# Peptides against a protein of PDB entry 7Q4I, part 192

Target 1, 281 residues: chain A of PDB entry 7Q4I
Amino acid sequence: HENSTIAERLYSEVRVLCWIMTNPSNHQKKARHVKRTWGKRCNKLIFMSSAKDDELDAVALPVGEGRNNLWGKTKEAYKYIYEHHINDADWFLKADDDTYTIVENMRYMLYPYSPETPVYFGCKFKPYVKQGYMSGGAGYVLSREAVRRFVVEALPNPKLCKSDNSGAEDVEIGKCLQNVNVLAGDSRDSNGRGRFFPFVPEHHLIPSHTDKKFWYWQYIFYKTDEGLDCCSDNAISFHYVSPNQMYVLDYLIYHLRPYGIINTPDALPNKLAVGELMPEI

## One batch from the design tools (peptide; made by RFdiffusion4, then SolubleMPNN)

Design b2_p26_2_s2 (from b2_p26_2, 17 letters changed)
Fold by OpenDDE base, seed 5:
Structure b2_p26_2_s2 (fold): chain B 281 residues (1-281), chain A 26 residues (1-26)
Amino acid sequence: as target 1 above (281 residues)
Amino acid sequence: SSLEKLLEELKKELEEAREKALKTHP
């Protein structure tokens, strides 16, 4: 018998709306597997597409398809969330249809923060944005206040936020958020280990899989190591997770247990005041 | 930027390589 009492408490106290970046060609191939796995652990799950799909719960955004429109889709997704769902959650996760997320670990990370704090979290990258920006593939989570500032203050102002739909969506939202004083939070655990990952676990856990010249090491905001110390025991996300791997991860994380090993959850940290961040590590 | 395009291309190549690797798993 699993004791889920703390997870249930966090489900109620740290409400997460997950929106999934997808397209009509991926509704059946990818997005439905998010819905069948980790997406069911969100307080609300919405698929942002160019076509409506009532079975998936996909929204048709007024954007074209293709990589050059991802920024357009992100803007319209957050506009849609702000208009229809801003009070349905405290935190608003963007993920791709090949991102896997351990929502309980995200709630644990978010628990001390006020949703009225203008902050967002993810895998922080250092280029292009002074405070950093969050990797699009790893997924990133905005506070309710961050969404408000993005939609109400940033998007209407071409000087603060790119008006066209071109560019890297994660960089562009990062620029917009910085321009409205939304803080790029530190998502690392108390040991300095990352929680949001722009790749599958294998790429982070296995040393020497990447050349030291690999762009990722130049992009990562916080220094990270390879191997078992790469990743928090409370890791939140991985990217490029196939539909089959989503079910494997769902099994490994939520079903497979080593007999006789009982994980006792750490005590919840103290809640921060509005505008406060955890100390930098 | 050219670098943003390069990142998108690299992400694409990585995704395609992974999709290929997943399809080529016997």
Scores: peptide ipSAE 0.017, ipTM 0.580, DockQ to the pose 0.038
Fold by OpenDDE base, seed 2:
Structure b2_p26_2_s2 (fold): chain B 281 residues (1-281), chain A 26 residues (1-26)
Amino acid sequence: as target 1 above (281 residues)
Amino acid sequence: SSLEKLLEELKKELEEAREKALKTHP
């Protein structure tokens, strides 16, 4: 029998609303598999689409489909969350319908932070935004205060936030959040290892899997290595995870156990005051 | 074997995901 007592505590104390970026063509192909795997571990799970789906719990946002509307969908998703769900959670995760998330590891990372701290976390990229921005595919998580600032302060002001629906959604939200003093947090563990990944585990875990000229190495905000040291033991997310791989990951992470190995969780860190961040590594 | 077919399918899905990842960055 697993001892889930700490995970249950964190489920109650670090409430996460997960919203999934999807479209009607992916409801059955991708989004349903999120709902059947990692999405069930969110405190609330919402699928943000252009069409309603009552089986999926998908919301029809007033946006068109296509890559050029992702920023529009992100804006409308957070408006919808703010209007209907801002008190249902402490933290608000955006993920894609091919992102896999270990929600317990995210709760562990978020535990010390106040949801009233204007902060967000993810795979931090350095281009375009001075403080960096979080990769859209790896998923990113906003505090309740970050959502409030985004929706109430940034979105209504065309000088602070792009009014049209075009552009890279992750860059555009990163600009908006910076303009309202939402901090781009450091999601690395105490060993300096990343937790949010814009690719599948295999791409990060295998040394020399990518050319050194690969754009990722120029985009990452923090230096990271390939191989077994690439990734935190408490990794949070991976992107480009197929529906089949979601079930494999769910089995490997939550069911498969080596007999006779007992993992004792680290002690929870001290809680930070409002506005405090963990020291950068 | 059914396992080998599943492994081949997963490898193919992974390769397709790689190609998408390489092409879709702004």
Scores: peptide ipSAE 0.021, ipTM 0.573, DockQ to the pose 0.660; fails the geometry check
Fold by OpenDDE base, seed 3:
Structure b2_p26_2_s2 (fold): chain B 281 residues (1-281), chain A 26 residues (1-26)
Amino acid sequence: as target 1 above (281 residues)
Amino acid sequence: SSLEKLLEELKKELEEAREKALKTHP
């Protein structure tokens, strides 16, 4: 029997609503596989689409489909969450239908923070937004207060938040959140290793002769290394994960165990006050 | 590699999407 006592405690104390960005063409191809893998570990799982799907538990948002509507879909998704689900969780994760998330590792990162702290976490990028913004593909998680500020303070004000549905979704929400004093948190572990990844594990773990001119190295807010030291032992997310890779990751993370190796979890940190952040490393 | 080509294609699509997004920023 696995000792899940700490994970069960965190499931109760760090409630996460996961919303999945999807579209009708991906309900069966991608989103269903999220629901069958890591999405089961969210306290609430909602698929945000342009069409309703009762099998998937998908919401039809009042937006069109296509890359030019992602920002519109994000705005309507958070409006829907605020109206119907703001008290159902403490933290609100956006992920894509090809993002894989280790929800327990996210709960561990979030545990010290108050959900009333105006903060959000993800893979922080430095361009376009002074404090940085979180990469859309890696997924990003807002506190309850961050959602409130986004929906109530930012969205109604065209000076604070873009009213049209065009633009890079992750950049636009990053601008809106900065404009309402939602802090772009540091998601790195105590060793300075990243937890949210905008690519598949292979792209981060394999020292690629990636040209130093690769845009990613210009976009990352924090310096990251390549290879096995790239990534936290408590990594939270990867992007561009195929449906088949989701099942492989689920097996490797939750089922495969090396015989005779017992991992003892670190002690939980002290809880922070409202508005307090962990010190940057 | 097929992966490098996919990454280059994804970069190009992302750049094109960003260029479109930047052109829609006032």
Scores: peptide ipSAE 0.015, ipTM 0.541, DockQ to the pose 0.059
Fold by OpenDDE base, seed 1:
Structure b2_p26_2_s2 (fold): chain B 281 residues (1-281), chain A 26 residues (1-26)
Amino acid sequence: as target 1 above (281 residues)
Amino acid sequence: SSLEKLLEELKKELEEAREKALKTHP
């Protein structure tokens, strides 16, 4: 028998709306596998597309398809969330249709924070945005106040937020959020290990998998190493996860157990005041 | 601006390099 009491508590106290970036060609190929795996552990799950799909629970956003429209989709997705769903959750996760997320680990990271704190979390990159920005592929999570500031304060102002739909969506939202004083949080654990990953576990866990000149090492905001020390024991997300790998990860994380090894969860930290952040490591 | 074009080109090259690196690393 599994003891889920603390996970059930966090499911109630740290409500997460997950929105998935997808397109009509990926509804059956990718998005449905998110819905059948990790997406079922969100408090609310919405697929953001250009076409409606009632079986998937996909929303048709008023945007075109293609990579050049990702920023347009992100803007319209958060407008839709703000209009229809801002009170349905405390935290609002963007993920891709090939991102895998351990939602319980995200709730654990978010637990001390107030949803009224203007903050967002993810894999922080250092270029283009002074405070950094969160990698689009690793997924990023906004507080309710961050969503409010983005939609109400940033989006209507072309000086604060790019009005056209071009550019890298992750950088553009990062600029907009910085311009309305939404803080780029530190998602690392107490050991300084990352929780949001822009690649599959294999690419982070295997030392020397990439050349030292690989762009990633120039982009990471916090210094991280490859190997077992790359990743928190409470890791939250991985990107480029195939539909088949989602089912493998779901089995390995939630079903496979080494007999006789009992993990006792750490005590929950104290809750922070509104506007308070965990100290940087 | 020339800087925005350079940033868009750099982002496109980076996205292409990401896709290439992810496809070329077995």
Scores: peptide ipSAE 0.018, ipTM 0.585, DockQ to the pose 0.028

Design b2_p26_2_s3 (from b2_p26_2, 19 letters changed)
Fold by OpenDDE base, seed 1:
Structure b2_p26_2_s3 (fold): chain B 281 residues (1-281), chain A 26 residues (1-26)
Amino acid sequence: as target 1 above (281 residues)
Amino acid sequence: SELEEFLKKLKKELEEAIKKALSTHP
């Protein structure tokens, strides 16, 4: 019998609504595999699309399809959440239909924080936004207060939030959130290791001569070590995960157990006051 | 794309690393 008692406690105390960015062409190809794997561990799971799908539990947002409309989808998704689901959770995760998330590790990170604290977490990038912004591909999680401020204070004001649907969605939401004093939190663990990954940032895995390696190190807000030491033992998310890889990860993380190894979880940290953040490392 | 292939390789190596970690951590 797995000792799930602490995970069950966190499931109740740190309620997470996960919304998945998808499109009609990906409902069967990708989104259904999220629903069958890590998405089942969310307190609420919603697929945000341009077409309704009752089998998937997909919502048809009033937006067009295409990469240039992701910001439009993000705005409408959070409007929908605020209108219908703001009390269904404490935290609101955006993920893509090819993001894999260890929801228990996210709950562990979020546990000390009040959902009334205006904060959000993810893989923090430094360009374009003074406090940084969270990478869209790694997924990012807003507190209930952050969602309220985004929808009620930022979105209605073109001076605070971009009214058109163009631009990088992660940058644009980052600007909007900064403009309403939602804090870009530090998602690193106590050892300074990252938890949200837009890809696996191992140095030896990243080709040395690609402009892509160069951009990531310029974009990352916190300097992380290269290699396996880049990643927390309590990592939360990975991007560009295929449907098959989701099932493999689900098996490895939740079903595969070495015989005779007892993993005792660390004690939960103390809860923070409203507006209080963990000290910067 | 070369990026997609690279990312697939990274994910495979991550899965292997997770498997190794689960098998080697006391």
Scores: peptide ipSAE 0.019, ipTM 0.467, DockQ to the pose 0.047; fails the geometry check
Fold by OpenDDE base, seed 5:
Structure b2_p26_2_s3 (fold): chain B 281 residues (1-281), chain A 26 residues (1-26)
Amino acid sequence: as target 1 above (281 residues)
Amino acid sequence: SELEEFLKKLKKELEEAIKKALSTHP
């Protein structure tokens, strides 16, 4: 019997609404596999689309499809969440329909933070936004207060938030959030290791381990160590995960256990005050 | 069992792939 007591506690105390960026062509191909794997571990799971799908629990947002409308879809998704679900969770995760998320690890990261703290987390990038922004592909999570500020303060003001639907979704939300004093948090663990990854856990997505010219190294906000120290033992997300890989990951993470190895959870950190962040490493 | 060994291997390969994908940031 796995001791799930702490995970159950965190499920109750760190409520996560996951919204999945998808489109009608991906409902069956991708999104349903999120629902059948890691999406089950969200307190609430919503698929944001351009078409309703009652089987999937997909919402038809008033936006067109395509990459040029991702920012529009993100704005409408958070408007929808604020209107219908702002009290259903403490934290609001955006993920793609090919993102895999270990929700328990995210709850562990989020546990010390107040949902009333205007903060969001993800894979922090340094360009375009002074405080940084979170990579769209890795997924990013907003506090309830961050969602409130985004929807109520940023979106209605064209000076604070881009009114059109064009642009890089992750950059644009990052600008909007900065403009309403939502802090770009540090999602690294206590060892300085990243938790949100905008790539699959496959090395072949990186042209070379040594290619310092790879755009990612120019974009990453925090320097990461090379090798085994790149990744937190409590990693949260991976991107470009195929439907088949989601089931493999789900099995490996939640079902496959080496006999006789008991993973004892680390002690939960102290809770922070409202507006307080963990010290930067 | 062959299955357990396969699964252990797969887990290790996945963990290594994760580590490699994440570590390959120059």
Scores: peptide ipSAE 0.022, ipTM 0.535, DockQ to the pose 0.103; fails the geometry check
Fold by OpenDDE base, seed 3:
Structure b2_p26_2_s3 (fold): chain B 281 residues (1-281), chain A 26 residues (1-26)
Amino acid sequence: as target 1 above (281 residues)
Amino acid sequence: SELEEFLKKLKKELEEAIKKALSTHP
């Protein structure tokens, strides 16, 4: 048996509701694979869509589909969470249906913080918002107090939060949260390495167009001068993860174990005699 | 471990991709 005692403790003490941004066309193609992989490690998992899906446990939010409605969907998702689920968790993760999240690493990062602290974490970007904002693609996690402030204080006030559904979702929530004094936290590890990544870990899936990579260095709030030490050993999220890659990551992180490195390896079976087979079970 | 090696490989690939991206832009 894997020594899951610490992970189980963190599961109980750092309760995470994960909401997944999806749409009806992606329920079967993407969202289902989140549910079958990393999403099962959330304390609560909700798929936020424009159509109900009972198999997926998807919520039909009163928003249209398309890139121009992502901000609208985020606002309605957090309203729904506040109304129905604000006490079901301590932390509230937004992720996309192509985001992979190591929830245990997120719980480890969040453990020192009170959910009553108005804070949120993710991949911090510097443009447009003075304190920075969290990249939408990497996923971002709000404390319970941050959700309360967003829904109760920011959303009802057009001066604090954009009332229309247009704009970059991550920038708009970042503006709203800043306006209600929700802090943009530092998600880096003790070595200053990032934990939330708006990209896939694989080189081959990073768009070869050099120009698209340059924006990241202009946007990243915390410059790591050493480009090599960019990534925490306790990474939390990756974006643009295909369904197949989610299963590969899930296998490699949670199922692939080298013999003898597990703190409590099972006893070796008895050696069989020449020509002896294992008894049929 | 194979996991550690895989994670190291992924980290290295990511680092190389980042380095390549940085080297191609002034």
Scores: peptide ipSAE 0.019, ipTM 0.494, DockQ to the pose 0.060
Fold by OpenDDE base, seed 4:
Structure b2_p26_2_s3 (fold): chain B 281 residues (1-281), chain A 26 residues (1-26)
Amino acid sequence: as target 1 above (281 residues)
Amino acid sequence: SELEEFLKKLKKELEEAIKKALSTHP
């Protein structure tokens, strides 16, 4: 019998609403596979689209489709969440329809934090935003207070938040959140290893033609030492995960167990006060 | 055990793949 008692406790104490960025062309191709895999481990799962889909519980946001409308979709998604679901969860995850998330590892990371702390987590990038911003592809999670500040304080003010729907979605929300003093948290583990990954763990998905060193060093907020210790044992997300890979990951993480290996969970950390962050490593 | 070593190897390969993917993300 798997000892799920701590995971069940965290499911109740660290409530996560997951919203999935999708479009009508991806409802069947991608989004349904999120619903059938990792999305079932969210306390609430919503698909944000331009068309309603009753099978997915997809919301038709009043936005156009295309890459130039992702920022518009993100703004409308969080407005919708604030209006209808702000009390349904403590934390609000944005993910893409090709992001895979280990929700239990996210709950473990979030456990010490108050949802009333204005903070958000993800894969932190350094360009364009002084405190950094979270990569859109890796997924990012806002506290309830961060959502409130974004929707109530930032969005109505064109000086704080871009009013048009153009631009890089993750950069634009990062600017808005910074402007309302939502803190870009450190999602690294106690060893300084990353938890949110804006890519798949497959070597072959890295374009061979991109100077791999160039973009990583320019974008990553925290310099990881050149070494094997890049990645947490409690990793939270991967991006560019195909539908088939979602099922493989779901099997490997939740069903496949090596006989005789007992994984004893680490002790839960102490809870932080409102506004308190874990010290940066 | 051989299995533990195999799992450690897979973990390392996964970490390297993640590191590489992080290194190539614009």
Scores: peptide ipSAE 0.021, ipTM 0.495, DockQ to the pose 0.215; fails the geometry check

Design b2_p26_2_s4 (from b2_p26_2, 15 letters changed)
Fold by OpenDDE base, seed 5:
Structure b2_p26_2_s4 (fold): chain B 281 residues (1-281), chain A 26 residues (1-26)
Amino acid sequence: as target 1 above (281 residues)
Amino acid sequence: SELEKLLEELKKELEESIERAEKHHP
């Protein structure tokens, strides 16, 4: 028996809509496993596709398939969310169909922030966008105000947001969000450890796989340590997680417990004012 | 916690084992 009282409170107070980037070929192969694992812990879960799937709860966006259309899908996904779901949540997570997310840890990170603050969080990268942008694969979460600004202010203006569907999805949304004064937040914990990861835990936790020449170290906005110090004890996401790994992660995170160890959650931080961010560490 | 780190290490070892089984080279 677990005491979930604080997690249940955060589920109610920090409402998260998760939208999953997928395609018809991945509905059964990948997306279904998100729905069967971590996606159950979202307040709302929607699969954004090019084909409708009523079993999956997939939406057919008016976009083509393929990597060159990911930016098109992201634009149409947020338009769809704004039109149908903007009041269903406070925060709006983009994830891939091979992203795993610990939604409770995301709610804990988001708890102090107002959803009316124009902010978004994820694995922050430094290239191409002055304030940085969030890695597409690690998943990124927009406040309700960030979604509003993106859809209402950025998307209709070709000077603020790229009108074509080409380009790197995460870079292009990062440019659009910067152009409407949506802040690229710091997702690190109080120890300066990352929470959103663009790879599987192995790549972050094993120093031997991370040559200092690895592009990630050139892209990461904040300096992070290698090995176990890379990652928050309250990590939020990992990418390139296979369907089998999702079930393993679900078991290890939510079911496997060492007997006689009681984890007491830290006290919730104070809530911030609208427009206020946590101090950079 | 140290335990969460150990669990994360275990997750990692399991994920590596799965990746090896799935023939996903890093």
Scores: peptide ipSAE 0.008, ipTM 0.441, DockQ to the pose 0.083
Fold by OpenDDE base, seed 3:
Structure b2_p26_2_s4 (fold): chain B 281 residues (1-281), chain A 26 residues (1-26)
Amino acid sequence: as target 1 above (281 residues)
Amino acid sequence: SELEKLLEELKKELEESIERAEKHHP
C-alpha cells in the first residue's frame, strides 16, 4: 500500500498535458507503450502524428513524415493544443515516443511556478540560442503562457519564428521562445543535479570513459557530474528508452520497493509570483 | 543466470541505442 496523497494533490494542482511526437509506423511499436506506461500519469495524453489513430488517441497533423518535418510537427502540435486544449492543463510537455517521463517529479519541479509565467524547462543546451534551448529528446515543458506566446506571438511572425518546416525542432522552438521573452528555466535540483536527460539512464549513471570531446559536454548548458551524482533523485526524463525498458522503468520506479525503506517527501516550496523564477544555484 | 542473460541483452540494446544516437546528431 502506497501513500499517494501528495502525488494526487499535485496531479490536481499541477495539470500536465503530455503530447508525444510520433509517426504512423511507430503507433504500435513505440507510442502504445508510452500510453501503457508513463503516459497514463499525465492529466491529458495526446499523440501527435500524420495519421489519426482512435485506439492510441493520435491526432493527424497537417505535416509530412520524416526528420525534416519535426519542426513542422512541433509547430502544428502546439497550434492544435492552443486551439483545443489550452485550458485543459497548466503545463504542456513535449516528449518523443522513446522518452520516459516521471510525471510526479515534473509536477514537483513545476509546483512553485505560475502557469502564467512565460517559462519552459528541459535539458538546457548552450549552442545556437543565447539563453540556451531545451533538448528535444529529453522532452521539454512549456507553461500555458509560454504556449500562448509561442502560438499567438511567435509563429505568425517569420522574423520571430522560422516559417518553413526544416531545421532542428528543439533549436527552432528555442529561438522562437527567446524572441517572445519566454525564459529558459533551470530544471536542476537544489544540489545542481539534472532532471531531464537526453540519453538512457545507463549513459548518465555509468561513468563512461567518454572522450571529453563527446558533443554532449560541449552542448550541456550547466556543468554536470558523471556517475550517481549525475542525476537528481527527482529525475524527470530519459531518452532512447526502448518499449521494453519503459516497462522495466515503470516497474522499478512505481512497483519495486526495498522493504523497510520509507521515503518521506520533502515539503513543498512556496509558490512564486507571476514572472518569478527560483534563484540560480 | 536468466538475469545475466537479460542484462546482456539490455547491454546490447543499449550499445545499439548509443550507436543510433551518435548517428542522429549531425
Scores: peptide ipSAE 0.019, ipTM 0.556, DockQ to the pose 0.510
Fold by OpenDDE base, seed 1:
Structure b2_p26_2_s4 (fold): chain B 281 residues (1-281), chain A 26 residues (1-26)
Amino acid sequence: as target 1 above (281 residues)
Amino acid sequence: SELEKLLEELKKELEESIERAEKHHP
């Protein structure tokens, strides 16, 4: 028997809309596996595509497919969310159709923050944006106020937000959000360990002699260690997760239990005022 | 261990795959 009382409380108090970036070729191959695994733990789940799919509940956005259109798709996805769903949640997660997310750990991280605080979280990168930007593949979560500022203040202004659909979507949204004073939050735990990961668990957990020239070490905003100390015990996301690995992760995290070990959750932190952030570590 | 070698190989393949994916970001 499991005690889910605190997770149920957080499900009600920290409402998350998850939107999944996908395409018609991936509806059956990838996106349906998100819907069958971690996506069922979102308060609302929407698949953003270029074609409608009645089995998936995919939205057909007015954009073309391909990598050069990812920024266009992100803009139209947030416009659609703002128009139809801005009051359905407090927080708005972007994820890819090969991102796996532990939504309960995300709710725990978000719990102290007001959804009226202009903030967003993810795996923070250094380049191109002064405050940093969040990795697209790791997934990133906007507050309701961040979505409002993005759609209402940034998108209509070509000086604040790129009007064309080209460029790296995560960099471009990062620039737009900075230009409307949406803060790039720190998603690390109290030990300084990351929660959003742009790669599979194996890539982060395994110490390798990664060439220090590997781009990731230049891009990562905060210093991170390799090995078991890489990752929070409350990790939120991993990227490049295959459809089969999603079911394995779902089993390992939510079903497999070591008999006689009971995890007592930490006390919830105090709620912050509107505009207040947790101190950077 | 054999597991560590397999994991290093998988990490390297993933890094190469990611680098290929990023070189296609203009």
Scores: peptide ipSAE 0.017, ipTM 0.543, DockQ to the pose 0.135
Fold by OpenDDE base, seed 2:
Structure b2_p26_2_s4 (fold): chain B 281 residues (1-281), chain A 26 residues (1-26)
Amino acid sequence: as target 1 above (281 residues)
Amino acid sequence: SELEKLLEELKKELEESIERAEKHHP
């Protein structure tokens, strides 16, 4: 018998709404597989599209399709969440339809934080935004207060937030959030290992003799090691995960067990006050 | 490490297995 008592407690105490960035051409090809795998572990799951799909529970946002509209779709998605769902969760995850997320590990990271703290987490990049911004593909999670500030304070002000729909989605939300004093949190574990990954596990776990000129090493906010030390034992997300790989990951993470090895979870940390962050390592 | 070499071998085997599966499931 598996003991899920701590995971069940965190499911209740750290409520997560997951919204999935998708489009009508990907509803059946990609988004359906998110709903059939890791998306089941969200407290609420919503697919944000340009067309309604009742089988998927997809919302038709008032946006066009294509890469040039991703920032527009993110703005409308968070407006929709604020209007209809702001009280349904404490934390609000953006993911792509090819992002895989271990929601229990995200709840563990978020547990000490107040949802009234203006903070967001993800894979932090250093360019373009002074405090950094979170990589769009790895997924990023906003506190309830961060969503409020984004929708109510940032979006209505063209000086704080880009009014057009063009630009890199993750950079543009990062600028908007900085301008309303939403903090770019540190998602690393107590050993300084990353939890949100903008690539598949294999690209992070295997030391490729990647040219030191690879853009990623210039973009990462925190220094990360290669190999097995790249990644937290409590990793949260991976990007470019195919539909087939989502089922493989679900099997490996939730079903496959080495007989006779019992993992005991660490004790939960103390809760922080409103506005407090964990010390940077 | 020996573990890194094992992971590299397992990756290659997995990638080859996925490519075979994709070719057989049109």
Scores: peptide ipSAE 0.007, ipTM 0.468, DockQ to the pose 0.061

